# Peptides against a protein of PDB entry 6B4E, part 71

Target 1, 295 residues: chain A of PDB entry 6B4E
Amino acid sequence: TNFDKISKMFWHYKDKIAQIKQDIVLPIKKADVNVRNLLSRHKRKINPKFGQLTNSNQQLFKIQNELTQLINDTKGDSLAYHWILNFIAKAVVHQAETEVRVKPESALPLGKLTLYLLVQFPELQELFMARLVKKCPFVIGFTCEIDTEKGRQNMGWKRNNENKWEDNTSYDERMGGILSLFAIITRLQLPQEFITTTSHPFPIALSWHILARICNTPLNLITNTHFVILGSWWDAAAVQFLQAYGNQASKLLILIGEELTSRMAEKKYVGAARLRILLEAWQNNNMESFPEMSP

## One batch from the design tools (peptide; made by RFdiffusion4, then SolubleMPNN)

Design b2_p15_6_s1 (from b2_p15_6, 7 letters changed)
Fold by OpenDDE base, seed 3:
Structure b2_p15_6_s1 (fold): chain B 295 residues (1-295), chain A 15 residues (1-15)
Amino acid sequence: as target 1 above (295 residues)
Amino acid sequence: MKALKVNPEPPPLLP
């Protein structure tokens, strides 16, 4: 694993976040009052849509169509268009941090919606990836030390208004929620209307990178969070990952479930214990996946 | 302790 390449990618997206603030978010505050009013109305209509997702494909298609119309209404102004896409990117990640965190199976309808939007509006891809890396650098297999304030910040730790760090459980759950969403996106097939004309923007290969890069991470940097997000990934994508890569996938799943957990056994990580349970379930031919959505 | 050694590049997809 070329860790220098991963670090360069991490900092690229950190720089992109700064650029988005400077070139999209701040300029819109000085834009024409009509544009600001339009975006305010659209924001109010878009916000509840992500919480209206269910396990119904019919409801998903309804929301896809509604969001498509709302986004298309902004295409006449490039700044407004990019602003609304950036807002959507933030809202999707926020939904992963809140709802997917407590109900992992909700990642499926959210992931389907997100993948549709990423293909329908290609400019969303860089905005979304930048937000993901900022909030959860595990999505690209990036890890750094968390002994410093800067290290914790780089790994997506939050502070409250009193400058107190969030508790470990809250951080682990948020990272798990975000990674569940990303894992789902990587294993979903493109919508039927795009299969023949478009390549997948975040293919299953990105799941391979996550697992392989974590395996290659120096053991002194491995934390409970690494095992938590691997467990979240497993629930979201392990079945489809095995279908995609076969025996090579099996070897990698054994490496994370058996070898990595064994090497870190002295730490008694709760996330590692859960990952071992998932491995054992698979060995007993009881690998679970999220339920399919209803018509 | 040495890190695990895994190829970071994915193999070909199964058909």
Scores: peptide ipSAE 0.533, ipTM 0.951, DockQ to the pose 0.957; fails the geometry check
Fold by OpenDDE base, seed 1:
Structure b2_p15_6_s1 (fold): chain B 295 residues (1-295), chain A 15 residues (1-15)
Amino acid sequence: as target 1 above (295 residues)
Amino acid sequence: MKALKVNPEPPPLLP
């Protein structure tokens, strides 16, 4: 694994976040009052839609159509268009941090919606990836030390208003939620209308990169969070990953589930224990996936 | 202990 390449990619997206703030978020505050009012109305209409997702494909399609219309209403103004896409990117990641965190299976409808939007509006891709990497560097297999404040910040740790770090459980759950969403996106097929005309923006290959890069991470940098997000990934994508890569996938699942957990056994990580349980379930022909959505 | 050595590049997709 070329860790320099991963680091460069990490910092690219960190820089992109700064650029988005300077080029999109801040300028809109100085935009025409009509544009600001439009965006405010659209924001209010868009925001609740992510919470309206259910296990129903019918409901998903309704929300997709509504969001498509709302986004299209902004295309006449490039700044407004990019602002609304950035807002959506933030909202999707926030939904992963809050809802998927507590209900992992909610990643499926959210992931389907997100994938649709990523294909329908290609400019969302960089905005979304930048937000993902900022919030959860694990999505690109980036890891650094968390013994420093900067290291914790780079790994997406939050501080409260009292400048205290979030507790480990909160961090682990947030990272798991975000990673679940990303994992789902990587394993979803494109909507039928796009299969022949568009390549998948975040294909299953990106899941391979996550697992392989974590395996190649120096063991002194491996934390409970790594195992938590691997477990989240497993629930979200392991079945489809096996379908995609077969024996090579199996080898990698064994490496993370058995070898990596064994090497870190002295740490007694709860996340590692869960990952071993998932491995054992698979070995007993009981690998589960999220339930499919209803019509 | 040394890190695991895994090919970071994905293999070909199964058909």
Scores: peptide ipSAE 0.536, ipTM 0.951, DockQ to the pose 0.969; fails the geometry check
Fold by OpenDDE base, seed 2:
Structure b2_p15_6_s1 (fold): chain B 295 residues (1-295), chain A 15 residues (1-15)
Amino acid sequence: as target 1 above (295 residues)
Amino acid sequence: MKALKVNPEPPPLLP
């Protein structure tokens, strides 16, 4: 694994977040009052849509159409368009941190919606990835030490107003929620209307990168969170990953489920124990995936 | 202990 390349990617997206603030978020505050009013109205209409998702494809398509219309209404102003896409990127990640965290299977409708929007509005892709990497560097297989304040910040740890770090469970669950969403996106097929005309923006290959890069991470940097997000990934994408890469996928799943957990056994990580259970379930031909959505 | 050695580049997709 070329860790320099991964680090370069990580910092690219950190820089992108700064650029978004400078070139999109701050300028819109000085934009024409009519534009600001439009965006305020659209924000209020868009924000609840992500929470309105269910296990229904019909409901998904309705929300897709509504969001498409709302986004298209901003295309006449490039700054407004990019602002609304950045808002959507933030809202989707926030939904993963809150809803997917507590209900992992909700990643499926959210992932389908997000993938649709990423294809329909290509400018969303860089905005979304930047937000993902900022919040959950695991999505690109980046890991650094968390023994320092800066290291924790880089790995997406939050502090409260009293400068107290969030508890380990809260961090693990948030990372799991975000990673579940990303994993789902990587394993979804493009909607039928796009499959012949567009390449998948975040293909299953990105799941391979996550797993392989974690395997290649120095063991002293491996934490409970790594196992938690691997378990979240497993629930979200393992079945489709096996379908995509066959025996090579199997080897990698065994490597994370058996070898990586065994090497870290002395730590008694709860996340590692769960991942071991997932491996054993697979070995017993009981690998599960999220249920398909209803019509 | 050394990290696991995995090719970070994915193999070809199965048809």
Scores: peptide ipSAE 0.533, ipTM 0.951, DockQ to the pose 0.963
Fold by OpenDDE base, seed 5:
Structure b2_p15_6_s1 (fold): chain B 295 residues (1-295), chain A 15 residues (1-15)
Amino acid sequence: as target 1 above (295 residues)
Amino acid sequence: MKALKVNPEPPPLLP
């Protein structure tokens, strides 16, 4: 693993976030009043839709169509279009931080919706990835030290208004929620209408990168969070990952579930204990996936 | 202890 390359990628997306603020978010405040009013109305209509997702494909398709229409209404103004996509990127990640963290299986409908939007509106891809990397750098297998304030900030730790860091459990759960969403996206097939015309924007190969890069990370940088997000990934994508890569996938799952956990046993990480349970369940032919959505 | 050494590039997808 070339960690310099990963670091460059990380900082690229950090710079992209700054660019988005400068080139999209701030300029829209000076835009025509009609454009600002349009975006305000659209924001209000879009916000509740992510919470309206259920395990129903019918409901998913309804929301997809509604969002598609709302986004298309902005295409006449490039700045407005990019603004609404950036808003959606933020909203999706926020939904992962709040809902998926407490109900991991909710990542499936959210992931399907997100993948549809990423393909339908390609300009969303960079906006979404930038937001993901900022909030959860584990999605690209980036890790740095967290013994400094800057290190914690880089790894997506939040401070409250009193400048106090969030607790470890809150951080772990947020990272797990975001990673669950990303894992789901990587293992989903493209919607039928796009399979023959479009390549998958975030394919299962990106799951391989996450696992391999974590395995290659210096052990002194491995934390409980790494095991938590690996467990979240496992629940979300392990079955499909095995289907995609077969014996090579199996070897990598054994490496994270057995070898990495064993090397870190002295730390007694709760996340590592859970990952071992998942490994053992798989060894007993009891690997579970999220239930498929209803019609 | 040394980090694990894994190929960072994915193998070919199964058909």
Scores: peptide ipSAE 0.532, ipTM 0.951, DockQ to the pose 0.969

Design b2_p15_6_s2 (from b2_p15_6 with S1M N5K E8P)
Fold by OpenDDE base, seed 1:
Structure b2_p15_6_s2 (fold): chain B 295 residues (1-295), chain A 15 residues (1-15)
Amino acid sequence: as target 1 above (295 residues)
Amino acid sequence: MEPLKVDPTPPPLLP
């Protein structure tokens, strides 16, 4: 694993976030009042739709269509278009931090919606990835030390209004939620209408990178969070990952579930214990996936 | 203990 490359990718997206703020978010505040009003109305219509997702494909398609129309209404103004896409990117990640955090299976409808939007509106891809990397660097297999304030910030730790770091459980759950969403996206097939015309923007290969990069991470940088997000990934994508890569996938699952957990056994990480349970369940032919969505 | 050494390059997809 070329960690320099991963670091460069990490900082690329950090820079992209800064660019988005300067080139999209801040300029819109100075835009014409009609544009600002339009975007405000659209924001209000878009925001609740992510919470309206259920395990129903019918509901998903309805929301997809509604969002498509709302986004298309902004295409006449490039700044407005990019602003609304950036808003959507933020909203999707926020939904992962809040809803998927507490209900991991909700990643499936959210992931399907997100994948549709990523394909339908390609400009969303960089905006979304930048937001993901900022909030959860694990999505690209980036890890740094968290013994410094800057290190914690880089790894997506939040501070409250009193400048106190979030508790470990909150951080772990947020990272798990975001990673679950990303994992789902990587293992989903493109919607039928796009299969012949478009390549998958975030294919299952990106899941391979996550697992492999974590395996190759110096052990002194491995934390409970790594095991938590691996468990979240497992629930979200392990079945499809095995289907995609077969024996090679099996080897990698054993490496994270058995070897990595064993090497870190002295730490007694709760996340590692859960990952071992998932491995054992798989070994007993009881690997579970999220339930499929209803028609 | 040394890190695990895993090939970071994804293998070919199964058909």
Scores: peptide ipSAE 0.461, ipTM 0.942, DockQ to the pose 0.972; fails the geometry check
Fold by OpenDDE base, seed 2:
Structure b2_p15_6_s2 (fold): chain B 295 residues (1-295), chain A 15 residues (1-15)
Amino acid sequence: as target 1 above (295 residues)
Amino acid sequence: MEPLKVDPTPPPLLP
């Protein structure tokens, strides 16, 4: 693993976040009042849509169409268009931090919606990835030390208004929620209307990178969170990952489930214990995936 | 202990 490359990617997206603020978020505040009013109305209509998702494909398609129309209404103004896409990127990640965190299977409808939007509106891809990496660097397999304030910030730790760090459980759950969403996106097939004309923007290969990069991470940097997000990934994508890469996938799953957990056994990480249970379930031919959505 | 050494390059997808 070329960690310099990963670090470069991480900082690229950090820079992208700064660029988004400078070139999209701040300028819109000075834009024409009619544009600002339009975006305010659209924001209010778009924001609740992500919470309206269910296990129904019919409901998914309805929301896809509604969001598509709302986004298309902004295309006449490039700045407005990019602003609304950035808003959507933030909203999707927020939904992962809140809803997927507590109900991991909700990642499936959210992931389907997100993948659709990423394909339909390619400019969303960079905005979304930047937000993902900022909030959850694990999505690109980036890890740094968390012994410093800057290190914790880089790894997506939040501080409250009293400068107190969030508790470990809250951080782990948020990271798990975000990673679940990303994992789902990587293992989903493109919608039928796009499969022959468009390449997958975040393909299953990105899941391989996550697992491999974590395996290659110095052990002194491995935390409970790494195992939590690996478990979240496993629930979200392990079945499809095995289908995609076969024996090579199996080897990698054994490496994370057996070898990595064994090497960190002295830490008695709860996340590692869960991952071990997932491995054992697989070994007993009891690997589970999220249920498919209803029509 | 040393990290696990895994090739970060994804293998070819199965057909």
Scores: peptide ipSAE 0.459, ipTM 0.942, DockQ to the pose 0.967
Fold by OpenDDE base, seed 3:
Structure b2_p15_6_s2 (fold): chain B 295 residues (1-295), chain A 15 residues (1-15)
Amino acid sequence: as target 1 above (295 residues)
Amino acid sequence: MEPLKVDPTPPPLLP
């Protein structure tokens, strides 16, 4: 694993976030009043859509169509179009931080919606990835020390208004929620209308990178959070990962479930204990996946 | 303790 390359990728997306603020978010505040009013109305219509997702494909298709229309209404103004896509990117990640963290299976309808939008509106891809890396650098297998304030900030830790760090449980749950969403996206098939014409923007290979990069991470940088997000990934994508890579996938799952947990046993991480339970379930032919959506 | 050594390059996809 070339950690210098991963670091460069991490900082690329951090720079992209700064660029988005400078080139999209701030300029729109000075835009024409009609444009600002349009975007305000669209924001109000878009916000509740993500919470309206259920385990129903029918409901998913309805929301896809509604969002498509709302986004298309902004295409006449490039700045407005990019602003609404950036808003959607933020809203999707926020939904992962709030709903998916407490109901992991909700990542499936959210992931299907997100993948559809990523293909339908390619400009969303860079905006979404930048937001993901900022909030959860684990999505690219990036890890740094958290002994410093800057290190914690880089790893997506939040502070409240009193400059107090969030508790470990809250951080772990947020990271797990975001990674569940990303894992789902990587293992989903493209919608039927795009399969023959478009390549997958975030394919299953990105899941391989996450697992491999974590395995190659210096052990002194491995925390409970690493095991929590690996468990979240496992629930979201392990079945499809095995289907994609076969024996090579099995070897990697054993490495994270058995070898990595064993090497860190002295730390008694709760996340590691859960990952071992998942490994044991698999060994007993009881690997679980999220339930399929209804028609 | 040394980290695990894993090839970060994904293998070919199964058909």
Scores: peptide ipSAE 0.458, ipTM 0.942, DockQ to the pose 0.952
Fold by OpenDDE base, seed 5:
Structure b2_p15_6_s2 (fold): chain B 295 residues (1-295), chain A 15 residues (1-15)
Amino acid sequence: as target 1 above (295 residues)
Amino acid sequence: MEPLKVDPTPPPLLP
């Protein structure tokens, strides 16, 4: 693993966030009043839709169609189009931070919706990845020290209005929620209408990168959060990962579940203990996946 | 202890 390359990728997306603010978010404030009004109305209509997702494919398709129409309404103005996509990127990640963190299986409908939008609107891909990396750099296997303020900020730690860091549990749960969403996206098949015409924008190979890069991370940088997000990934994608890569996947799952946890045993991380339980369940032929959605 | 050394390149997908 070339960590310099990963760092460059991380900072690329940090720069992208700054660019989005300068080139999309700020300019729209000076746009024509009709455009601003349109976007305000669309924002209000889009926001509740992510919370309306259920385990129903019928409901998913309804929301997909509604969002598609709302986004298409903005295509006449490039700035408005990019603004609404950036808004959606932020909203999806926010949903992962709030709903998925407490109900991991909700990542499935959210992931299906997101993947559809990523393919339907390719310009969303860079906006979404930038937001993901900013909020949860684990999605690209980036890790840095967190003993400095800058290090914590880089790893997605939040401060409240009193400049106090969030508690460890809150951080772990948020990271787990975001990673669950990303893991689901990587293991989903493209919608039937796109399979023959489009490549998967975030394929299962990206899950491989996450696991491999974490395995290659210096042990002094490994925290409880790493094991939490690995557990979240496991619940979301381990079954499909094994289907995709077979014996090679099995080896990597053993490395994270057995070897990495063993090397960090002295830390007594709760996340590591959970990951061992998941490994043991798999060894006993009891690996579970999220339930499939209803028609 | 040294970190694990894993090939970061994904293997070919199974058919």
Scores: peptide ipSAE 0.460, ipTM 0.942, DockQ to the pose 0.970

Design b2_p15_6_s3 (from b2_p15_6 with S1M E8V)
Fold by OpenDDE base, seed 5:
Structure b2_p15_6_s3 (fold): chain B 295 residues (1-295), chain A 15 residues (1-15)
Amino acid sequence: as target 1 above (295 residues)
Amino acid sequence: MEPLNVDVTPPPLLP
């Protein structure tokens, strides 16, 4: 693993977040009143859509169409268009942090919606990835020390208004939720209308990068969170990952499930114990995937 | 104990 490359990617997206604030978020405050009013109305209409997702494809398609129309209404103004996409990026990640963390299977409809939007509106891709990396740097396999305040901030730890860090369980669950969403996106096929004309923006190869980079991480930097997000990834994408890469996938799953957990056994991480159970279930021909959505 | 040394380059996709 080229850690320098990973670090460069991480800081690239950190810079992108700063750029978004400077070039999109702040300038819109000075935009024409009609534009601001439009965006305010659209924000109110868009925000509840993510919570309206169910296990129904019919409902998904309805929401896709509604969001598409709302986004298209902003294309006449480049700043407004980028602002609404940035809002969507933030909203999707927030949904992962709140709902997916407690109901992982909800990542499937959310992931399908997100993938559709990423392809339909390519400018969303960089905005979304920047937000993902900021909130959960595990999506690109980045890890740093968390012994310092800066280190914790870089790894997506939050402080409350009293400047107190969130508890470990909350952090682990948030990271798991975000990673579940990303894992789902990487293993989904493009919608039929795009499959012949467009490349997948976040393909299954990115799941490979996550697993490999975690395997290559110095052991002193491996925490319970790493195993939690690996377990989340496993539930979300392991079946499709095996279908994609076959024996090579099997080797990598064994490395994370057996070898990495064994190397960290002295830590007695709860996340590692769960990952071991997932490995054993697979070895017993009982690997499960999220249920497919209804028509 | 040293970390694993996994190739980060994905293998070819199965057909």
Scores: peptide ipSAE 0.615, ipTM 0.963, DockQ to the pose 0.934
Fold by OpenDDE base, seed 3:
Structure b2_p15_6_s3 (fold): chain B 295 residues (1-295), chain A 15 residues (1-15)
Amino acid sequence: as target 1 above (295 residues)
Amino acid sequence: MEPLNVDVTPPPLLP
C-alpha cells in the first residue's frame, strides 16, 4: 500500500511533465512575436543569476529582487508567466546538477533563493516538484529496477547522443546534487516576511518521507546511489532534522547509517562506507552542517 | 533479507 502510494505520486508528476510540454512549452512557440521576444530577453537575464549566488545574504537579496521583477513583468500573460516559472524550475534543477554536485554547500544559497521564489510565486511549486521527480525520483522516495531501459529512464538516468548511458559516478553525483538542494529547502525556515502568514510548501516532513521510504525499499533494489543521496541529505539537513524530531530522528538516522549499511555490506558500496563515516562523526559529537551565510 | 519496517508518517514536531 505504501509503495502503491509512492508509485501514484511518481506517475502523477510524470504526467505533469507531459502536460507542461503540451500546455506551456509547445504553445509558447506559436505565441505572439512580442511575447516570444520578451521571454527570450528574460531568459537571457535570468540564466546567469543562479551562478551569481555566493555565501552572501546581501547578494542573495539582490538576486531575489531582480528575479522578482523579471517574473512580475510576465504576469500580464498567463502563458508567459507559467513559461518563465517552468524555465526557472528547470534552471534551478540544472544548477543543482552542475554546481551543487561539485560544491554541496552551494545548495544553501540556492535553496534560500528557491524557497523564496516558491512562496512568492505559488504556481512554481507544482512545476518545480514535477521537475525534481523527473530528474531525481529519490526526492519522494521512489525506487524501481534499473535492469531495463525504461527502469533507468524512470530513475533519471541520461543517455548521450550515441545512446550511451552516463557513467555511475556522474549519475551518483547528479542525484546527490539535486537531493542536497531539496534537503536544504525542507529544513530552511521561511523568509521573515512570510513566516507568520504562510505554510512551508516543502516542510521537513518530506525529509522524513525520503528516509523512511528508502528504509522500506526492497533490498534487491537498493544501490550505491541510495547511500550517496542519503549522505548528501545528511550533510544538508541532519542537524535540523534532529532538532525537529529529536529521539525519533535519532532512531531513523541510526537505521540508515548502521542497519541499512550493514544489511548491504556484501555489496561494498562506496556510498555506504561514507554514510558510516558520517554516523561515526555524529556518535563522536562531530556532526557537521554547511556554514551559515555571511551578511 | 527483508527491508526495514519504518513508519512513513512523521512524528509530531518538537517545539
Scores: peptide ipSAE 0.615, ipTM 0.963, DockQ to the pose 0.881
Fold by OpenDDE base, seed 1:
Structure b2_p15_6_s3 (fold): chain B 295 residues (1-295), chain A 15 residues (1-15)
Amino acid sequence: as target 1 above (295 residues)
Amino acid sequence: MEPLNVDVTPPPLLP
């Protein structure tokens, strides 16, 4: 079934996370001191770059070049190279969890940077997707029950040092931030230098999968978070989604905005109310997108 | 109520 496929994909990436730990993260701790020192220096240089992003394409290009150079410096050692890419994957997702959650429009420069790196360094793709699925299974349209500890863990819920679950608002915002980033990536065009030589690693079709799979999710598993991330997706990608699929996109937007929200009306989800507002805005010819970046 | 039944296969992209 469709659900079986999604589950297989989910667990594939969960396994990848475990493999990354065993094959990349842990081995580097035993690597030569010079390699460890190199990686420590690079980590310190790389980490601030994501916070240096602005609405400027010029700044974006600068950061892209700097990161490219730093990553290339590690290619002489396969383990070091993969470790740096895994670090970048984690850092990008972390930036989505912290910055994008509070400033959704920051997903655009972050997404552009990420897409560039994904194409420039193809080995980043599996590392990044694994991290995304671990943190936000919604990116592949996976949903499970959250009435159990394991279910919550699978859906990316965090616990603090006191073993207390994060509050619903924090979870919703984190999921929204991550999904915003992924949505942006799916709707971005490849950089000009790659258009003729490379296929898009995470194309707009993946946005279709997210929406369709959520629509197909058993209603008893639909939560406020689903509507929150759909709203985040909408802000990030709805305009481009309509451009990509036209009438078929419209139908799907109506399904999530009207039909799915209506079916869950008894729950009075705040996220659903917001999604209805977005639908109504669209119906009134007021669909908005994030502002384009400056030169 | 039953869940929605949406085709998960994306339609063709517009030109």
Scores: peptide ipSAE 0.615, ipTM 0.963, DockQ to the pose 0.883
Fold by OpenDDE base, seed 2:
Structure b2_p15_6_s3 (fold): chain B 295 residues (1-295), chain A 15 residues (1-15)
Amino acid sequence: as target 1 above (295 residues)
Amino acid sequence: MEPLNVDVTPPPLLP
């Protein structure tokens, strides 16, 4: 693993977040009042849509169409368009932090919606990835030390108004939720209307990068969170990952499930224990995937 | 212990 490359990518997206604030968020505050009012109305209409997702494809398609229309209404103003996409990127990640966190299978409809939007509105891709990396650097396999304030911040740790760090369980669950969403996106096929004309913006190869980069991470930087997000990834994408890469996928799953957990056994990480259970289930031909959505 | 040494470059996709 080229850690310099990973770090460069990480900081690229951190810089992108700063750029988004300077070039999109702040300028809108000074924009014409009519534009601001339009965006406020659209924000109010868009925000509930992510919570309206169910295991129904019919409901998904309805929401896709509604969001598409709302986004298209902003295309006449480039700044407004980018602002609404940035809002959507933030909203999707927030949904992963809250809903997917507690109901991992909800990542499937959310992932399908997100993938659709990423293809339909290519400008969303950079905005979304920047938000993902900011909130959950694990999506690109980035890890740094968390024994410093800056290190924790870089790894997506939050502090409350009293400057108290969130508890480990909360952090683990949030990271798991975000990673579940990303994993789902990487393993989804493009919608039928795009599959022949568009390349996948976040393909299954990115899941390979996550696993490989975590495997290559210095062991002293491996935490319970790494195993939690690997477990979340496993639930979300392991079946499709095996289908995509076959024997090579199997080798990598064994590396994370057996070798990495064994190397960290002395830590007795609960996330590692769960990952071991997932490995054992697979070895017993009981690998599970999220249920498919209903019509 | 040394970290694992995994090729970050994905192999070819199965058809």
Scores: peptide ipSAE 0.616, ipTM 0.963, DockQ to the pose 0.943

